Peptides against a protein of PDB entry 4Z63. Designs and how they scored, part 12

Target 1, 334 residues: chain A of PDB entry 4Z63
Amino acid sequence: LCLGMNDLTGNIPEDLFHLKRLNLLGIQENRLSGSLSREIRNLSSLVRLDVSWNLFSGEIPDVFDELPQLKFFLGQTNGFIGGIPKSLANSPSLNLLNLRNNSLSGRLMLNCTAMIALNSLDLGTNRFNGRLPENLPDCKRLKNVNLARNTFHGQVPESFKNFESLSYFSLSNSSLANISSALGILQHCKNLTTLVLTLNFHGEALPDDSSLHFEKLKVLVVANCRLTGSMPRWLSSSNELQLLDLSWNRLTGAIPSWIGDFKALFYLDLSNNSFTGEIPKSLTKLESLTSRNISVNEPSPDFPFFMKRNESARALQYNQIFGFPPTIELGHNN

## One batch from the design tools (peptide; aimed at target 1 T198)

Design b1_p11_5_s1 (made by RFdiffusion4, then SolubleMPNN; from b1_p11_5 with H3S I5V)
Fold by OpenDDE base, seed 5:
Structure b1_p11_5_s1 (fold): chain B 334 residues (1-334), chain A 11 residues (1-11)
Amino acid sequence: as target 1 above (334 residues)
Amino acid sequence: SSSWVTSFDPD
């Protein structure tokens, strides 16, 4: 049953939960309100539940132990409060959980040893507090993780050295500290291709340790952190780099010539820093910007990107990394 | 440019 993208109001009729053979319920992008009924437990054949972009409130019901086939739960952009229900946090069937842009709170806890199928987690823009869950690497298939805009004070857990499944990771604006430790840990994530750390590590020094290595890194965003230091030498070994945003920091020194050696680099923003010297001539030879035939066939994070162009304008949303225009921004350096 | 990238709507 797909009723998304309408102007439906009120709550879900209780009789809808009598549809025990229902595999897909999509009621996204409506004006449905009230609590999400506990009676969703009756939808025992449910594989996909999409209630996103509504006006739901209250706690998410703890009935997911009665939904053994549920693979997809999309509840982003609602008014849900409380924590992740225990049955949801223990779901062995769940592949994707998206609860971005809610009012969920408390300590984030997932039983990753039970969540054997979880591959995508989006809990961005909530009110979770405390520390990052140390056991997230125990979610052995977890590839996509967005925890941005929560209040995870402290550092990235040491256990994340073992986060082998992690490919796309955003911790933007989550009150993180110690960028040196964070990068030192996350470099061990062998499958990590996308790393977004914007609005963290306020005023820290960007590490320039040659021992750091991100072999598969394609997207690095560490904007608006007031970071000090220079262009990090370790980044030169990330040969697959496609997008780099280090804007709105306090980085100094020259822009190194190796920045033009990235064959796939199509988006570079180093604006609003304190870089000096000349623009590297190698930037004029970027193959991605000179070639007419750019094949866009790359995996992308499940979470969207946003570009804040100025303080007065609304941020632009990009659902795919290749949605970004080819860009070289070096402005506002002094 | 006055732009920066993130993974959430900053507005």
Scores: peptide ipSAE 0.381, ipTM 0.895, DockQ to the pose 0.872
OpenDDE base, seeds 1, 2, 3, 4: peptide ipSAE 0.369, 0.359, 0.035, 0.078; ipTM 0.892, 0.888, 0.750, 0.780; seed 1 fails the geometry check

Design b1_p11_5_s2 (made by RFdiffusion4, then SolubleMPNN; from b1_p11_5, 3 letters changed)
Fold by OpenDDE base, seed 4:
Structure b1_p11_5_s2 (fold): chain B 334 residues (1-334), chain A 11 residues (1-11)
Amino acid sequence: as target 1 above (334 residues)
Amino acid sequence: SSSYVTSFDPD
């Protein structure tokens, strides 16, 4: 049953939960309000539940132990409060959990040992606090993780060196500290292609450790951290780099010539730093800017990107990496 | 540029 993209108001009729054979309930992009009924538990055949982009409030009901077929739960952009229900945090069937842009709070706890099918987790823009859960790497299929805009004070857990499934990771604006430790840990994530760390590590030094290596890194965003240092030499070995944003830092020195050696680099923002010297001639030879091979089906993060133009304006949303225009931004340097 | 990339919902 798909009722998305309407102007439906009120709550879900209770009689809807009598549909025992229902596999898909999509009621996204409406004006549905109130609490999400616990009677969802009656939809024992449910595979996909999409309640995203509504006005739901209250706690998410703890009924997911009665939904053994549920693979997809989309609840992004609602007013949900409380924590992740225990039954949801223990769901062995769940492939994708999206609860981005809610008011969920408390300590983030997932039983990753039980969540054997979880491959995508989006909990960005919530009110989670405490520390990053050390057991996330125990979610053996977890590829896509957005935890941006929460309050995870401290450092990236050492256990994340074992996060082999991790491909797309955002921790933007999550009060993280110790960029040297974070990069030192995350370099061990052999499948990591997208790393977004904007608005963390305030005033720290960007490490220039030649032992750091990100083999498959395509997207690196570490903007607006007030980072000191220079362009890191270790980045030159990330031959698959497509998008680099180091804007709004305090980076100094020259822009190195190797920045033009990236065959796939189509978006470069080094603006609002303290770089000096000349623009490398090698930037004029970026192959991606002369001939761009855009694959429509290229793997990308499930979480959206945002282009923040100023602090007061709403950011532009980009759902795909190739949605970004080909860009070289070197403005506002010395 | 006055812009930067992020991956969280704006205020």
Scores: peptide ipSAE 0.397, ipTM 0.900, DockQ to the pose 0.831
OpenDDE base, seeds 1, 2, 3, 5: peptide ipSAE 0.410, 0.395, 0.398, 0.387; ipTM 0.905, 0.898, 0.899, 0.896; seeds 1, 3 fail the geometry check

Design b1_p11_6 (made by RFdiffusion4)
Pose (drawn by RFdiffusion4):
Structure b1_p11_6 (pose): chain A 334 residues (1-334), chain P 11 residues (1-11)
Amino acid sequence: as target 1 above (334 residues)
Amino acid sequence: DSSHWISSTDI
């Protein structure tokens, strides 16, 4: 049953909950509102539930043991409150959970021993608080994590050294501390390709510690953290690097020669720092900016990127990394 | 001159 992208109003008729054989319900992008009824436990054949872009509110009903076939739950852009219900946090069948841009709050609690099929999680633009859940690496299939724009505090848990399935990790604007510990931990996640740390670690020093090694790293964004220190040389060992954003920090010193050695780099933003010295000549022999013989695969995280020109400008949206224009941005330095 | 920055969420 596909009703998406209409102008429907009111709540879901209770009539709909008699459909015990329905495996797909798309009601997304309407004006529907009210609470999402507990009677939804009666729809035991559901595989994909798309409730996104409506006006729903109240708690998400804790009925998800009654929906053992649920694989995709899409609730993004609604007014849902409370945390993740225990039954949803215990669902062994969920592949994907998208609750982004909701009014959700409290400690984030998932039973990752129980969630053996979870491979993508998007909780962005919510009010989840407390520490990042230490058990997240226990979701052995979780590849894509977007926790951006939340109310967490403290450090990245030590157990994140074991997050073997992690590929795309977006932590922007989440009030994270100790970038030194965050980078020392996260370097042990061997599948990490894209990492977004923007608006965290405010005023901290950027670790220069050269034992740090991110081998498969493709996209590194750590911006507007007002970080101090120099261009970190440990980054030169990430040969796959495609997009680097260190902008709006307090970084100083000269821009080193090895920045021109990234063969897949097509985008770099070092703007709005305290960089001095001349421009390194090696930026003239960047391979992805000269010939057509460098070819690589675009990273594929499940989340869009956003770009702001200044503090008050409307943002630009890029659904894919290769949507960024090939750019050298060195403005507002010394 | 010019400058900008990137995030994974709209701010």

Design b1_p11_6_s1 (made by RFdiffusion4, then SolubleMPNN; from b1_p11_6, 6 letters changed)
Fold by OpenDDE base, seed 4:
Structure b1_p11_6_s1 (fold): chain B 334 residues (1-334), chain A 11 residues (1-11)
Amino acid sequence: as target 1 above (334 residues)
Amino acid sequence: SSSSWVSSVEL
């Protein structure tokens, strides 16, 4: 049943929960309000539940143990409060959980040893507090993780060295500290292609440790951290780099000539730093800017990117990396 | 030029 993208109001009719053969319930992009009914438990054949972009409130019902076929739960952009229900945090069937842009709170706890199918987790823009869950690497299929805009104080857990499934990771604006430790841990994530760390590590030094290596890194975003230091030499070994944003930091020194050796680099933002010297002539040789072979089918994060043009501007949403215009931004340096 | 930054969240 697909009823998305309408002007539906009120609650879900209780009789809808009598549809025991229903595989897909999509009621997204409406004005549905109130609590999400516990009677969802009666939809024992449910594979996909999409309640996103509504006015739902209250706690998410703890009924996911009665939904053994549920693979997709989309609840982004609602008013949900409380924690992740225990049955949801233990779901062995769930592939994708999207609860971005809610009011979920408390400690983030997932039973990753039970969540054997989880491949995508979006909990961005919530009120989770405490520390990052150390057991996330136990989610052996977890590829896409957005935990941005929560209050995860402290450091990236050492256990994330073992996060082999991790490909796309966002922790933007999550009150994280110790960028040296974070990068030192995350370099061990051999499948990591996208790393977004914007609005963390306030005033720390960007490490220039030549032993750091991100083999498959395509997207690095560490903007608006007030980071000190220079362009890190370790980044020169990330030959697959497509997008680099280090804007709104306090980085100094020259822009190195090796920045022009990235054959796939089509988006470079180094603006609002304190870089000095000449613009490297090698930037004029960026193949991606002269002949963009955009593979339309390249895997991308499930979470959207946002470009904020200034502190007061509304962020523009980009669903794919290739949606970014080819850019070299070096403005507002010294 | 208004300098932009990228994030994964609506800031």
Scores: peptide ipSAE 0.333, ipTM 0.857, DockQ to the pose 0.902
OpenDDE base, seeds 1, 2, 3, 5: peptide ipSAE 0.327, 0.325, 0.315, 0.322; ipTM 0.856, 0.855, 0.850, 0.853

Design b1_p11_6_s2 (made by RFdiffusion4, then SolubleMPNN; from b1_p11_6, 5 letters changed)
Fold by OpenDDE base, seed 1:
Structure b1_p11_6_s2 (fold): chain B 334 residues (1-334), chain A 11 residues (1-11)
Amino acid sequence: as target 1 above (334 residues)
Amino acid sequence: SSSSWISSVEL
């Protein structure tokens, strides 16, 4: 049953929960309000639940033990409060959990040893606090993780060295500290292609440790951190780099010539730093900017990107990395 | 100033 993208109001009729053969319930993009009924438990055949973009409030009901086939739960952009229900945090069937842009709070706890199918987690823009859950690497299929805009004080856990499944990681604006430790840990994530760390590490030094290596890194975003230092030499070994945003930092020194050696680099933002010297001539030879036909049908993160052009402007949403226009921004350097 | 930066969250 798909009723998304309407102007439906009120609560879900209770009689809807009598549909025991229902595999898909999509009621997204409506004005549905109130609590999400516990009677969802009666939908024992449910594979996909999409309640996103509504006015739901209260706690998410702890009924996911009665939903043994549930693979997809989308609840983004609601007013949900409380924690992740225990049955949801233990769901062996769940592949994707999206609860972005809610009011969920407390410590983030997932039973990753039970969540054997979880491959995508979006909990961005919530009120989770405490530390990053050390057991996330136990979610052996977890590839896509957005935890951005929560209050995860402290450092990236050492256990994330073992996060082999991790490909797309967003931690933007999560009150993280120690960028040197974070990069030193995350370099061990051999499948990591996208790393977004914007609005963390305030005033720290960007490490220039030549021992750092991100073999498969395609997207690095570390904007608006007030980071000091220079263009990191270790980044020159990330030969697959497609997008680099280091804007709104306090980076100094020259833009190195090796920045133009990235054959796939189509988006470069080094704006609002303190870079000096000449623009590298190698940037004029970026193959990605000269060849029209990089229809890169590459996998993208499930989480959206946002480009904020001005402090007062609404951020533009980009659902795919390749939605960004080919860009070289070097403006506002001193 | 067209000072953009990328994030992964609604700001």
Scores: peptide ipSAE 0.378, ipTM 0.872, DockQ to the pose 0.856
OpenDDE base, seeds 2, 3, 4, 5: peptide ipSAE 0.365, 0.363, 0.367, 0.361; ipTM 0.866, 0.865, 0.868, 0.863

Design b1_p11_7 (made by RFdiffusion4; failed a check: a repeat of another design)
Pose (drawn by RFdiffusion4):
Structure b1_p11_7 (pose): chain A 334 residues (1-334), chain P 11 residues (1-11)
Amino acid sequence: as target 1 above (334 residues)
Amino acid sequence: SSHWITSFDPD
């Protein structure tokens, strides 16, 4: 049953909960509101539930043991409150959970021993607080994690060294501490390709510690953290690097020669720092900016990127990394 | 000129 992208109002008629054979319900992008009824436990054949872009509120009903076939739950852009219900946190069938841009709050608790099919999680733009859940690496299939714009505190848990499935990790604007520990831990996640750390670690020093090694790293964004120190050389060993944003930090010293050695680099933003010295000549032989013989695969995280020119400008949206214009941005330095 | 990138919608 597909009703998406209309102008429907009111709550879900209770009539709908008699459909015990329904495996797909798309009600997304309407004006629907009210609470999402507990009677939804009666729809035991559901595989894909798309409630996104409506005006729903109240707690998400804790009925998800009654929906053992649920694989996709899409609730993004609603007014849902409370945390993740225990039954949803215990669902062994969920592949994907998108609750982003909701009014959710409290500690974030998932039973990752119980969630053996979870491969993608998007909780962005919510009010989850407390520490990042230490058990997240116990979701052995979780590849894509977006926790951006939340109310967490403290450090990245030590157990994140074991997050073997992690590919795309977006932590922007989440009040994270100790970028030194965050980078030392996260370098052990061998599948990490895209990492977004923007608006965390405020005023901290950027670790220059050269044992740090991110081998498969493709996209690194750590911006507007007001970080100090120099251009970190440990980054030169990430040969796959495509997009680097270190902008709006307090970084100083010269821009080193090895920045021109990234063969797949098509976008770099070092703007709004304290960089001095001349421009390194090696930026003239960047391979992805000269010939057409460099070819690589675009990273594919499940989350869009956003770009802001200044603090008050409306943002630009890029659903894919290769939507960024090939750019050298060195402005507002010394 | 300058700008920065993030993964959340600031608007």

Design b1_p11_7_s1 (made by RFdiffusion4, then SolubleMPNN; from b1_p11_7 with H3R)
Fold by OpenDDE base, seed 3:
Structure b1_p11_7_s1 (fold): chain B 334 residues (1-334), chain A 11 residues (1-11)
Amino acid sequence: as target 1 above (334 residues)
Amino acid sequence: SSRWITSFDPD
């Protein structure tokens, strides 16, 4: 049953919960309000539940132990409060959980040992606090993680050295500290391709440790951190780099010539820094901009990207990395 | 052009 993208108001009719054979319920992008009924527990055949982009409020009902087939739960952009229900945090069937842009609070706790199928987690833009959950690496299939815009004070847990399944990771604007430690840990994530750390590590030094190595890194975004230092030499070994945004920092020194050696680099923003010297001629020879066609069918993060253009304009949303136009932005350097 | 990328809606 798909009723998304309408102007439906009110709550879900109770009779809907009598549909015992229902596999998919999509009521996203409406104006449905009130609490999400606990009677969803009656939909025992449910595989996909999409209630995103509504006006739901209250706590998410703790009934997911009665939904043994549920693989997808999408509830982003609602007014949900409280924590993740225990039954949801222990769901062995759940593949994707998206509760981005709600008002969920408290400590983030997931029983990763139980959540054996969890592949994608989006809890960005909530009110979670405390520390990043150290046991996330125990979610052995977890590839996509967005925890941006929460208040996870402190550092990236040491346990994340063992986060082998992690491919796409966003922690933008989560009050993180110690970029040196974070990068030192995350370099051990062998499958990490996308790393977004914007609006963290305020005023810290971007590490230039030549021992750091991100072999599979395709997307690195560390913008608006007021980072000091220079272009990190370790980044030159990330041969698959496609997108680099280090804008709005306090980076100094020259833009190194190796920046133009990335064969797949199509988006580069180093603007609003303090770089000096000449623009490397190698940038004019970027293969991705001259001869190479980048495949748009490559796997991408499940979470969206946003580009803040200026203070007065709305941010642009990009659902795919390749949605970004080919860009070389070096403006506003001193 | 004051642009930067993040993974949340800054508005």
Scores: peptide ipSAE 0.460, ipTM 0.921, DockQ to the pose 0.822
OpenDDE base, seeds 1, 2, 4, 5: peptide ipSAE 0.389, 0.295, 0.196, 0.069; ipTM 0.899, 0.859, 0.832, 0.801; seeds 1, 2 fail the geometry check

Design b1_p11_7_s2 (made by RFdiffusion4, then SolubleMPNN; from b1_p11_7 with H3S I5V)
Fold by OpenDDE base, seed 5:
Structure b1_p11_7_s2 (fold): chain B 334 residues (1-334), chain A 11 residues (1-11)
Amino acid sequence: as target 1 above (334 residues)
Amino acid sequence: SSSWVTSFDPD
């Protein structure tokens, strides 16, 4: 049953939960309100539940132990409060959980040893507090993780050295500290291709340790952190780099010539820093910007990107990394 | 440019 993208109001009729053979319920992008009924437990054949972009409130019901086939739960952009229900946090069937842009709170806890199928987690823009869950690497298939805009004070857990499944990771604006430790840990994530750390590590020094290595890194965003230091030498070994945003920091020194050696680099923003010297001539030879035939066939994070162009304008949303225009921004350096 | 990238709507 797909009723998304309408102007439906009120709550879900209780009789809808009598549809025990229902595999897909999509009621996204409506004006449905009230609590999400506990009676969703009756939808025992449910594989996909999409209630996103509504006006739901209250706690998410703890009935997911009665939904053994549920693979997809999309509840982003609602008014849900409380924590992740225990049955949801223990779901062995769940592949994707998206609860971005809610009012969920408390300590984030997932039983990753039970969540054997979880591959995508989006809990961005909530009110979770405390520390990052140390056991997230125990979610052995977890590839996509967005925890941005929560209040995870402290550092990235040491256990994340073992986060082998992690490919796309955003911790933007989550009150993180110690960028040196964070990068030192996350470099061990062998499958990590996308790393977004914007609005963290306020005023820290960007590490320039040659021992750091991100072999598969394609997207690095560490904007608006007031970071000090220079262009990090370790980044030169990330040969697959496609997008780099280090804007709105306090980085100094020259822009190194190796920045033009990235064959796939199509988006570079180093604006609003304190870089000096000349623009590297190698930037004029970027193959991605000179070639007419750019094949866009790359995996992308499940979470969207946003570009804040100025303080007065609304941020632009990009659902795919290749949605970004080819860009070289070096402005506002002094 | 006055732009920066993130993974959430900053507005």
Scores: peptide ipSAE 0.381, ipTM 0.895, DockQ to the pose 0.866
OpenDDE base, seeds 1, 2, 3, 4: peptide ipSAE 0.369, 0.359, 0.035, 0.078; ipTM 0.892, 0.888, 0.750, 0.780; seed 1 fails the geometry check

Design b1_p11_7_s3 (made by RFdiffusion4, then SolubleMPNN; from b1_p11_7 with H3S)
Fold by OpenDDE base, seed 2:
Structure b1_p11_7_s3 (fold): chain B 334 residues (1-334), chain A 11 residues (1-11)
Amino acid sequence: as target 1 above (334 residues)
Amino acid sequence: SSSWITSFDPD
């Protein structure tokens, strides 16, 4: 049953929950309100539940133990409060959980040993507090993780050294500290291709440790952190780098010539720093900017990117990395 | 440019 993208109001009719054979319920992008009924437990055949972009409120009902086939739960952009219900946090069938942009609170707790199928988690823009869950690496298939815009004070857990499944990771604006530790840990994530850490580590020094190595890193965004230091030498070994945003920091020194050696680099923003010296001539030889043959069909994060262009303007949403225009931005440096 | 990238809607 697909009723998305309408102007439906009120609550879900209770009789809808008598549909025992229903596999897909999509009621997204409406004005549905009230609590999400616990009677969804009656939809025992449900595989996909999309209630996103509505006006639902209250706590998410703890009935997911009665939904053994549920693979996709999309509830982003609602008014849900409370925590992740225990049955949802223990769901062995769930592949994707998106509860971005709600009012969920408390400590984030997931039973990752039980959530054997979870591959995508988006809990960005909520009110979770405390520390990052140390057991996230126990979610052995978890590839996409967005925890941005929560209040996870502290450091990246050391256990994340074992987060082998992690490919796309966003922790933007989550009150994280100790960038040196974070990078030292995350470099062990062999599948990590996208790392977004914007608005963290305020005023810290960007580590320039030659022992750091991100083999598969394609996207690195560490903007608006007031980071000190220079362009990190360890980044030069990330040969697959496509997008680099280190804008709005306090980085100094010269822009190194190796920045032009990245064959796939098409988006570079080093603006609003304190770089000095000459613009490397090697930037004129960036293959991605000289050739029109850019592969557009690459895996992307499930979470969107946003470009904030002006404080008074709405941010632009980009659903894919290649949606960004080829860019070299070096403005507002010394 | 005064732009920067993130993974959330900052508005």
Scores: peptide ipSAE 0.463, ipTM 0.921, DockQ to the pose 0.839
OpenDDE base, seeds 1, 3, 4, 5: peptide ipSAE 0.418, 0.404, 0.379, 0.392; ipTM 0.908, 0.901, 0.891, 0.896; seeds 1, 5 fail the geometry check

Design b1_p11_7_s4 (made by RFdiffusion4, then SolubleMPNN; from b1_p11_7, 3 letters changed)
Fold by OpenDDE base, seed 5:
Structure b1_p11_7_s4 (fold): chain B 334 residues (1-334), chain A 11 residues (1-11)
Amino acid sequence: as target 1 above (334 residues)
Amino acid sequence: SSSWVTSYDPD
């Protein structure tokens, strides 16, 4: 049953929960309000539940143990409060959990040893506090993780060295500290292609440790951190780099010539730093900008990107990396 | 430009 993108109001009719053979319930993009009914438990055949973009409030009901076939739960952009229900945090069937842009709070806890099918987790823009859960790497299929805009004080856990499934990771604006430790840990994530760390590590030094290596890194965003240092030499070994944003930092020195050696680099923002010297001639030879053939079929994160152009303007949303226009931005360096 | 990239709606 798909009733998304309407102007439906009120609560879900109770009789809807009598549909025991229902595999898909989509009621997204409405004005549904109140608590999400516990009677969802009656939908024992449910594979996909989409209640996103509504006005739901209260706690998410702890009924997911009665939904053994549930693979997709989308509840983003609601007013949900409390924590992740125990049954949801232990779901062996769940592939995707999206609860972005809610008011969920407390310590983030997932039983990753039970969540054997979880491949995508979006909990961005919530009120989770405490530390990042050390056991996230135990979610052996977890590839996409957005934990942006929460209050995860402290450092990236050492256990994330073992996060082999991690491909897309965003921790932007999550009150993280110690960028050197974070990068030192995350370099061990062999499948990591996208790393977004914007609005963390305020005023720290960007490490220039040549021992750091991100083999499969395609997207690196570490903007607006007031980072000191220079263009990191370790980044030159990330031959697959497509998007680099280090804007709004306090980086100094020259822009190195190796920045133009990235064959796939189509978006470069080094603006609002303190870079000096000449623009490398190698930037004029970027193959991605001279050739028309950008492969559009590459895997992308499940979470959207946002570009904040002006403080007064609404951020532009990009659902895919290739949605970004080919860009070289070197402005406002002094 | 006065832009930066992030993974959430900053507005």
Scores: peptide ipSAE 0.399, ipTM 0.897, DockQ to the pose 0.861
OpenDDE base, seeds 1, 2, 3, 4: peptide ipSAE 0.360, 0.342, 0.369, 0.362; ipTM 0.885, 0.880, 0.889, 0.885; seeds 1, 3 fail the geometry check

